# Designs tried in a protein design run: peptides against a protein of PDB entry 6B4J. Part 58

Target 1, 315 residues: chain A of PDB entry 6B4J
Amino acid sequence: DITMQWYQQLQDASMQCVLTFEGLTNSKDSQAKKIKMDLQKAATIPVSQISTIAGSKLKEIFDKIHSLLSGKPVQSGGRSVSVTLNPQGLDFVQYKLAEKFVKQGEEEVASHHEAAFPIAVVASGIWELHPRVGDLILAHLHKKCPYSVPFYPTFKEGMALEDYQRMLGYQVKDSKVEQQDNFLKRMSGMIRLYAAIIQLRWPYGNRQEIHPHGLNHGWRWLAQILNMEPLSDVTATLLFDFLEVCGNALMKQYQVQFWKMLILIKEDYFPRIEAITSSGQMGSFIRLKQFLEKCLQHKDIPVPKGFLTSSFWRS

## One batch from the design tools (peptide; aimed at target 1 D268)

Design b1_p24_5_s4 (made by RFdiffusion4, then SolubleMPNN; from b1_p24_5, 15 letters changed)
Fold by OpenDDE base, seed 4:
Structure b1_p24_5_s4 (fold): chain B 315 residues (1-315), chain A 24 residues (1-24)
Amino acid sequence: as target 1 above (315 residues)
Amino acid sequence: SREERLRKARKELEEWIKQLEEQE
């Protein structure tokens, strides 16, 4: 399976990255610890500062991240920080930066769906200039949300239930599994972030270049989902999230083919979702139903709320 | 028929998947 090979390749690359900077992370030297902390802050704080407030601020954040990844010194916490402070600094920063982007999907976007767009456009722009960061974003995303690949982890003989739950994306603490609503909220945030990344390009980059992970991956994702058996509550939730965020872009890109797919979803796949939906899970199902019906009726998918406009970039 | 339309749509989807895989 090509999809699983791709998944495994990204996970392997991520693991190799961790091994590469192990010396930095495991160092007992006080100076090395300080450098690690400074680099971690420099990598993650700018991402946390991403907001919907102003395009100019977003540009500053982007420039800071790009400068850091380019080996230039940046100001962080009142200190000058550079990846050149340690031989493993660049790998460490790339990993932590990618991790932070996914975490913002998991946390910020989960709570505030509109936050997907400013985070995604920065991530996309950084990915264009630093492909390794993009690969690491995918690796982190796939690990936390296997549905973003998509695939459904299988229970293997001898596997602990908790480990299986973690593979499915659940958080398990003190032998207590995460509540379903919280799980779905986190998964939704990550899917929404992904759906935003694949359609957005940094406006100040070289627009002549091809998107490093563009809408073709969105089409692929939908195709793969439709070829899989639906999961209770999960499929209806994430399919809605994905279509709400990138449906308009897919419509514009694929036109007639997109509408054929949407009809297929409504006429063929939707009944399959319904068949596995319990009375307590009807909320997600109804939401997807209403969305599909509205889109098909109007022959249009609305631009998602929070989509970045020209006015945003002039601010 | 509806069934025929669905079959056709599935086939088209499969072809698109194949094309995408070949481009990767």
Scores: peptide ipSAE 0.078, ipTM 0.698, DockQ to the pose 0.431
OpenDDE base, seeds 1, 2, 3, 5: peptide ipSAE 0.035, 0.007, 0.025, 0.025; ipTM 0.663, 0.367, 0.638, 0.641

Design b1_p24_6 (made by RFdiffusion4)
Pose (drawn by RFdiffusion4):
Structure b1_p24_6 (pose): chain A 315 residues (1-315), chain P 24 residues (1-24)
Amino acid sequence: as target 1 above (315 residues)
Amino acid sequence: AEEEELEEIREEIEELEEELEEEE
């Protein structure tokens, strides 16, 4: 409940932001759409540019967003634009910027697991300078993936199925329901991004402040889901690609206490899945063992493939 | 004995989770 109450605090807090700019979106004038068009454009593209080439140019995207959020003018396609044009624009850009980070994790990181880090450092940095943006990220991240909270949505009695699948985060339309394969990845990329944000810190600017969403939330995530019964395919998958990304940082921080948590899922939580999962979906549960059978004996959890090296920063 | 050791590990994990919640 402590979590579910905190879960609601962010959700209805985001709905307050959906209404604070109410009128900027619900506007049909010509100029009214041009403004709504140029802001969302110049605020959600720099996030899409976040690449793995170098941290040198990764700073440009960070500064371009810091200037845009802090109110300074920003060079866009054609003429420069700024938030000072409209008082509602700031509380609007922060909304669309937050969704983009989760969305970049939704599409890109789900397919390319390594791009989770170059995106997370910009997000973990912007979260410091502007805490309001972070709560909005925790807002969108949580609804599109309630498994990141983590809370498994229970079945409410007397309701149709298509109503329930939407609560699980499946993308569904009038007649189309998102397949399970093309769904499972959308969740992986989301928590792989979440598992990266909590362990990374923006290096530049020399800040003595603390990480806004510390690695502590990584411990409670593993603990909060390992104390409850696992879902068949979702848990064994999400439990793996979270440890592959943040298992190295947790091993250093909570040295022995983290290893105790691992020798538990090895002999106490693995059986909790072998019966729950049918023979047609053991694919996820198998990767989870192949991951631990090594890590437990090697006494090490490999650094996530795609970690930003020193070469990436200087270069 | 193995089940008792596992329950002790469970309890240590829950205590640490509560300590982390109190720190925030």

Design b1_p24_6_s1 (made by RFdiffusion4, then SolubleMPNN; from b1_p24_6, 13 letters changed)
Fold by OpenDDE base, seed 5:
Structure b1_p24_6_s1 (fold): chain B 315 residues (1-315), chain A 24 residues (1-24)
Amino acid sequence: as target 1 above (315 residues)
Amino acid sequence: KRKEELQKIREELQKKLQELLEQE
């Protein structure tokens, strides 16, 4: 399966990256530990500072991240930090940066859906300039949310139940699996972030270049989802999340083809979702249903709440 | 008639999916 091959390639690249900077991460040297911590902070703190407040602040954050990745010194924690402080510094920073972007999807976007857009536009812009960061974003995203690929992990013979649960994206702590609502919340955040990334371009970049992971991947995602058997609660939830965030962009890009897909979802795929939806899980199904019915009735998909406007960039 | 229309949409979708997968 080509999708699974792509998934595995990204995971392998991510693992190889970890091995590359293992010397930095496993060092017992006090100076190396200090460098590691400084680099980790320099990579992750700017991402955590991303907000919906002002475009100018977002640009400052972007410039700082880009400078760090370009081997320039940046100020972090009152100190000058550079990836050149260690031969493995760049690989480490790229990995941690990518991890942090996905974590913001998992945590911040999960709690505040509108946060997807400022995070995503920075991620997209960085990805355009630093393709390796983009690949690592995908690797982290796919590992935490296999539904972003999409694929549904299967139980294999000899696998521990906890390992299977983790493969599905659940957190398992002290042999206790995460509650379904929390799981879906985290998955929703990551899918929303992904849906935002594929449609957004950094406005201060070279717009003549093709998006490194654009709306064509959104179309692929939808097509693949529709070609799979739905999962209880998961499919309805994430399909809604995806369409709410990038449905307008997909509509504009694919026009009639997109509407045909929505009709297919409503008339052909819905019965399959409904058939596996229990009475206690009707909430996600109803939300998706209402969204699709509204969109089909109005022949429009609204611009998502939190979408970055021209006024945002002037602030 | 509607069933046939949906079938055509499905076929188009599958074709597009295949094309996209081949490009990856």
Scores: peptide ipSAE 0.200, ipTM 0.812, DockQ to the pose 0.599
OpenDDE base, seeds 1, 2, 3, 4: peptide ipSAE 0.170, 0.175, 0.174, 0.196; ipTM 0.794, 0.796, 0.799, 0.809; seed 4 fails the geometry check

Design b1_p24_6_s2 (made by RFdiffusion4, then SolubleMPNN; from b1_p24_6, 11 letters changed)
Fold by OpenDDE base, seed 2:
Structure b1_p24_6_s2 (fold): chain B 315 residues (1-315), chain A 24 residues (1-24)
Amino acid sequence: as target 1 above (315 residues)
Amino acid sequence: KRKEELEKIRKELEKSLEELLKEE
């Protein structure tokens, strides 16, 4: 189908990118290794510095990342670093940067949901200026969280169980599969980050331009989820995460159509989730239930906690 | 009546999805 084709295209592009900079990554040359390390730090450290503290700091981080991607020298670790130091430097930095954004979803957002917004606004702004980074973000996101596509990986004949578990997004180390709670936490973080990206625009960019991956993709995601059979615990968890983060934006954008969809979720899809929910999974189920009921009752989706305000950008 | 309404909504969503996928 078209969705799987899109998924595969992004994965292929990501793989091709890796192949393109393999010379840099596999080099035994001391200078090349140094350059690789410097570029990796220059790409990833600014992302790790993203916080909810001040808009001015966020702008500095954005400018640094953009400068790096633009071939300008940046200061990193007390050294001047540029993607021009190696012919494969730009590809490498774009890949590592994209990977780091997704990793922040997986780790930081997973633990601190409000962190989704400052990370997402930077990612969105960089994506607008550097489309390849956006594609690589999607590729990394889709690989780690197939539910962000969304699709459910299928077990194929001859596949090892561990490989199937990895395809589902589980971490498997030393033949031990990740605990379900940790898995869902990571998936939640990535979905929340994605839901934030599709609604946010960098405020210092050209706002007249179309969002490179906007709310229409959120609508698509919901529509596709509703056309899929629910997965135990996963669907209830991620549907809640998605709606909590971008439901308000979707409501404003799609208005009556959004409410029709929400009614469909509550009256048609939610019972299907209930039917597959075990007693041990009632937490996610109840949370989704309460959210849907509250939203329908109040005819409103609240602005998510951590949403960036004008006051944030003045700080 | 409610079932019919839900089916209508479902069809509308399907159409919307198809349109979005064509634009991509």
Scores: peptide ipSAE 0.257, ipTM 0.826, DockQ to the pose 0.686
OpenDDE base, seeds 1, 3, 4, 5: peptide ipSAE 0.238, 0.195, 0.256, 0.273; ipTM 0.819, 0.798, 0.827, 0.834; seed 5 fails the geometry check

Design b1_p24_6_s3 (made by RFdiffusion4, then SolubleMPNN; from b1_p24_6, 10 letters changed)
Fold by OpenDDE base, seed 5:
Structure b1_p24_6_s3 (fold): chain B 315 residues (1-315), chain A 24 residues (1-24)
Amino acid sequence: as target 1 above (315 residues)
Amino acid sequence: ERRKELEEIRKELEEELEKLEAEE
């Protein structure tokens, strides 16, 4: 399975990255610890500062992240910080930065769907300039949300239930599994972030270059989802999230072919989702149904709320 | 007739998926 090979390759790359900077993370040296903390803050704080407020602020954040990744010193916490302070600094920063982007999907986007767009456009722009960060974003995303690949993890004989739950993307703390609503909320945030990344380009970059992970991957994701048996509650939820965020972009890109896919979802895939949907899970199903019916009726998918307009970039 | 149409759409999607995977 090519999809699973891709998944595994990204996970392996991520693991190798962790091993590469293990010396920095496990160092008992006071200077190394200081550098680690400074680099971690420098990598993550700018991402946390991403907001929907102004395009100019977003540009400043982007420039700071790019400068850091380029080996230039940046100001963080009142100190000059550079990845050159440690041989493992760049790998560490790339990993932590990628992790933070996905975490913003998991937390910020989960709570505020509109936040997907400013986070995604920065992530996309950084990915264009720093492909390794993009790969690490995917690795983190895929690990936390296997549905972003997409695949549905399977229970294997001898596997602990908690491990299976973690593979499915659930948080398990103190032998307590995350509630389904919180789980779906986090998954939704990550899928929405992904759907935003694949359609957005940093406006101040070299637009002549191909998107490093563009809408073709969105099409692939949809095709793969439709070729899989649906998972109860999850498929309906995430399919809606994905289409709400990138459906308009996909419609513009794939036109008639996109509409054929929507018809296939409505006529062929819905019954399959319905068949596995319990009465308590009908909310997600109904939401997806209503969305698709509305889109098909109007022959249009609305631009998602929070989409970055020209006015945003002038602010 | 509608069933045939849906089967054709499915086939087209599968072909596009295979194409995208081959490019990767």
Scores: peptide ipSAE 0.109, ipTM 0.767, DockQ to the pose 0.681
OpenDDE base, seeds 1, 2, 3, 4: peptide ipSAE 0.094, 0.078, 0.098, 0.107; ipTM 0.760, 0.752, 0.761, 0.767

Design b1_p24_6_s4 (made by RFdiffusion4, then SolubleMPNN; from b1_p24_6, 12 letters changed)
Fold by OpenDDE base, seed 4:
Structure b1_p24_6_s4 (fold): chain B 315 residues (1-315), chain A 24 residues (1-24)
Amino acid sequence: as target 1 above (315 residues)
Amino acid sequence: SRKKELEEIRKELEKALAELEAQE
């Protein structure tokens, strides 16, 4: 399976990255610990500062992240920080930055769906300039949300139930599995972030270049999902999330093919979702139903709430 | 039939998926 090979390749690359900077992370030296913390803050704080307030602020954040990744000193926590402070600094920062982007999907976007767009446009722009960060974003995303690949992890013989639950994306703490609503909320955030990344380009970059991970991957994702058996509650939730965020972009890109796909979803795939939907899971099902019906009726997919406009970039 | 039409759409999607995977 090509998809699984790709998944594994990204996971291997991520693991290799962790091994590369292990010296920095495991160092008992006080200076190394300080550098680690400074680099971690420098990588993550700018991402946490991303907001929908002003395009100018977003540009500042982007420039700061790019500067850091370029080996330039940046101000963080009142100190000058550079990846050159440690030979493993760049690898560490790239990893932590990528992790933070995914975490913002998991947390911020999960709670505020509109936050997907400013986060995604920065992530996309950084990915364009720093492909390794993009690969690490995918690795982190795939690990936390296998549905973003998409694939459904399988229970292997001898596997602990908790480990299987974690593979499915659930958080398990003190032998307590995460509640389904919280799980779906986090998965939704990550899928929405991904759906935003694949359609957005940093406006101050070279737009003539091909998107490093563009809408073709959105089409791939949909095709793969539709070739998979639906999962109870999960499929309805994430399919809605994905289509709400990138459906308009896909419609514009694929036109007639997109509508054919949407009809296939409504008439062929949706009944399969219905068949596995319990009475207690009707919320996600109904939401998807209403979305599909509305889109097909109007022959339009609305621009998602929070989509960045020209006025945003002038602010 | 509508069933045949849907099957054709599915085939088109599968083809598109295969083409995308081949480009990666």
Scores: peptide ipSAE 0.187, ipTM 0.810, DockQ to the pose 0.691
OpenDDE base, seeds 1, 2, 3, 5: peptide ipSAE 0.175, 0.179, 0.178, 0.186; ipTM 0.806, 0.807, 0.812, 0.813; seed 1 fails the geometry check

Design b1_p24_7 (made by RFdiffusion4)
Pose (drawn by RFdiffusion4):
Structure b1_p24_7 (pose): chain A 315 residues (1-315), chain P 24 residues (1-24)
Amino acid sequence: as target 1 above (315 residues)
Amino acid sequence: SETEEELFEEANEEFEELFEEYEE
């Protein structure tokens, strides 16, 4: 409940932000749409540019967003644009910027697991300078993936199925329901991004402040889901690509206490899945063992493939 | 901040209870 109460605090806090700019979106004038068009444009593209080429140019995207959020003018396609045009624009850009980070994790990181880090560092950096943006990221990240909270949505009695699948985060339309394959990745990429944000810190600016969403939330996440019965395919998958991304940082921080948590899922939580998962979905549960059978005996969890090296920063 | 500390303490208590159950 401590978590579910905190879960609601962010959700209804985001709905307050959905209404604070109410009128900027619900506007049909010509100029009214041009403004709504130029802001969302110049605020959600720099996030899409976040590449793995170099941290040198990765700073441009960070500065371009810091200037845009802090109110300074920002060069866009054609003429420069700024938030000072409209008082509702700031509380609007922070909304659309937050959704993009999770959206970039939704599509890009789900397919390309390594791009989770170059995106997370910009997000873990912007979270410091502007905490309001972070709560909005925790807002969207949580609804689109309630498994990141982590809380498994229970079945409310007397309700149709298509109503329930939407609560699980499946993308569903009038008649189309998102397949399970093209769904499981959308969740992987989201928590792989979440598992990266909590361990990374923006290097530049020399800040003595602390990480806004510390690595502590990585421990609670593993603990909060390992105490409850696992879902068949979702848990064994998400439990793996979270440890592959943040298992190295947790091993260093919580040295022995983290290893105890691993020799538990080896002999106490693995059986909790072998019966729950049918023979047609053991694919996830198998990768989870192949991951630990090494890590437990190697006494090491490999650094996540795609970590930003020193070469990436200087270069 | 106080809520984060309470969540962390709760995660430790859940881990210790799960580890004691494992020893048994």

Design b1_p24_7_s1 (made by RFdiffusion4, then SolubleMPNN; from b1_p24_7, 13 letters changed)
Fold by OpenDDE base, seed 5:
Structure b1_p24_7_s1 (fold): chain B 315 residues (1-315), chain A 24 residues (1-24)
Amino acid sequence: as target 1 above (315 residues)
Amino acid sequence: SEIEQKLLEQAEKLFEEMLKKHEE
């Protein structure tokens, strides 16, 4: 299966990256530990500072991240930090940066859906300049949210139940599985972030180049999802999240084909979702239903709330 | 990547097949 091959390739690359900077992470030397922490902060703090407040601030954050990845010194925690402080510094920073982007999807976007766009545009811009960061973003995203690939992890013989639950994306702590609502919230955040990344370009880059992971991958995601059996609650939730965030962009890009797909969802796929939806899970189902009906009726998908406008970039 | 290209091609085929089935 090509999808699984792609998944595994990205996971292998991510694992190899971890092995590459193992010397830095496992060092008992006080100086190495300090460097590690400084690099980790330099990689992650700027991402956490991303907000919807002003485009100028977003540009500053982007420039800082790019500078760090380019081997230039940056200020972090009142100190000058550079990936050149350690031979494994660049690999470590790329990994931690990618991890942090996905974490922002899992946490910040999950709680505040509009946050997807400023995070995504920075991620997209960095991905354009640093493809390895993009691959690592995918690896982290796929690991935490297999539905972003998409595929449904299967229980294998001899597998522990907790491991299977983790593969499905659930957090398991002290033998207690995460509540379904929290699980779906986190998955939603990551899907929304992904849907935003594939449609956004950093406005201060060379936009003549092809998006490194653009809307064609969104189209692929939809095609694959529709070719899979729906999962209870999960499919309805994530399909809505995806379409709400990037449906407008897909509509503009694929036009008639997009509407054919939407009709296919309504007429063929939606009944299959309904068939597996229990009375207690009607919320996500109804939300998807209402969205589809509204879009088909109006022959339009609204621009998502939080979408970055020209006025944002002038601020 | 080569794999990504294959994935995109596969997706296009899948979509066409779904549309064909829907029309039947």
Scores: peptide ipSAE 0.547, ipTM 0.923, DockQ to the pose 0.770
OpenDDE base, seeds 1, 2, 3, 4: peptide ipSAE 0.540, 0.537, 0.534, 0.544; ipTM 0.922, 0.921, 0.920, 0.923

Design b1_p24_7_s2 (made by RFdiffusion4, then SolubleMPNN; from b1_p24_7, 13 letters changed)
Fold by OpenDDE base, seed 3:
Structure b1_p24_7_s2 (fold): chain B 315 residues (1-315), chain A 24 residues (1-24)
Amino acid sequence: as target 1 above (315 residues)
Amino acid sequence: SKLEQELLKKAQELFEKMLKEFEE
């Protein structure tokens, strides 16, 4: 299966990256440990500072991340930090940065959906300049949220149930599996972030270039989802999340073709979702239903709340 | 990548197939 091949390729690249900087991460040398920590902070703190408040601040954050990835020294924690401090520094920073972006989807976006857009535009811009970071973002995203690929992990013979649950994206701590609502919340955040990334371009870059992972991948995602049997609660939830965030962009890009797909979703796929939806899972189902009906009725998909406007960039 | 391009191509084909089947 080509989807699984793609998934595995990205995972392999991610694993190879980890192996590459293993010397840095496993070093017992005090200086190496210090460098590791400094690099980790330099990579992750700027991402955590991303907010919806001002475009100018977002630009500063972007510039700092880009500078770091470009081998320039940056100030972090009151110290000058550079990836050149260690031969494995760049690989480490790229990995940790990518991981942090996905983590922000998992946590920040999960709790505040509007946060998807400023995070995504930075991620997209960095991806454009640093393709390896983009690949690593996908790798982290896919691992935490297989539905972003999309695929449904299967139970293998001899597999522990706990491991299977983790493969599905659940957090398992002390043999306790994450509650379904929390699970879906995290998955939603990651899908929303992804949906935002594929449609946004950093406004201060060379926008004449092709998006490194653009709306065509959104189209692919939808096609693949619709070709899969729906999963109870998950499909309705994530399909809504995806369409709410990038539906407007897809509509503008694909026009008539998009509407055909939306009709297919409503008339063909939605009944399949309904068939597997229990009475206790009607929330996500109803939300998707209402969204689809509204969009089809109005022949429009609204611009998502939190979408970055010109006024944002002037602030 | 080559694989990515192939993936996108197949997805488009899949979508077209689904639409065709739906319209039948």
Scores: peptide ipSAE 0.412, ipTM 0.882, DockQ to the pose 0.679
OpenDDE base, seeds 1, 2, 4, 5: peptide ipSAE 0.410, 0.411, 0.408, 0.409; ipTM 0.884, 0.884, 0.883, 0.884

Design b1_p24_7_s3 (made by RFdiffusion4, then SolubleMPNN; from b1_p24_7, 16 letters changed)
Fold by OpenDDE base, seed 4:
Structure b1_p24_7_s3 (fold): chain B 315 residues (1-315), chain A 24 residues (1-24)
Amino acid sequence: as target 1 above (315 residues)
Amino acid sequence: SEIEQQLLEQAQQMLQEMLEKHKK
């Protein structure tokens, strides 16, 4: 399976990255620990500062992240920090940065859907300049949300139930599995972030270049989802999330082909989702249904709430 | 990547097949 090969390749790259900087992370030396913490803060704090408030602030954040990844010193926590402080510094920062982007999807976007766009445009721009960060974003995303690949992890003989639940993306703490609503909320955030990344380009970059992971991957994702058996509650939820965020962009890109796909979803895939939807899970299904019906009726998909406009970049 | 390109091609074929089946 090519999908699984791709998944595994990214996971292997991520694991190799961790091994590369293990000397930094496992060091007992006080100076190394200090460097690690400084680099971690330098990589993650700017991402946490991303907001919908002003484009100028977003540019500053982007420039800071790019500078850090370029080996330039940046100010963090009142100190000058550079990846050159340690031979493994760059690998560590790239990994932690990518991890933080995905975490913002899991947490911030999950709670505030509009936050997907400013986070995504920075992630996309950084990915364009630093492809390794993009690969690591995918690796982190895929691990936390296998539905972003997409694939459904399978239970293997001899596997502990908790491990299987974790593979499915559930958090398991003290033998307690995460509530379904919280699980779906986190998955939604990550899918929404991904859907935003694949359509956004950093406006201050070279726009003539091809998007490193663009809408064609969104089209792939949809095609693969439609070829998979629907999963109860999950498929309806994430399909809605994906289409709400990038449906407008896909419509513009694929035109008639996109509408044919939506009709296919409505006529062929909906009955399959409905067949596995219990009475207690109808909420996600109804939401998706209403969304698609509205879009098909109006022959338009609305621009998602929070989409960045020219006015945002002038602020 | 080469794998990604293969995935994209496969997806296009899969979607085309689905659409063709839907028209029948």
Scores: peptide ipSAE 0.562, ipTM 0.928, DockQ to the pose 0.740
OpenDDE base, seeds 1, 2, 3, 5: peptide ipSAE 0.559, 0.557, 0.558, 0.561; ipTM 0.927, 0.926, 0.927, 0.927

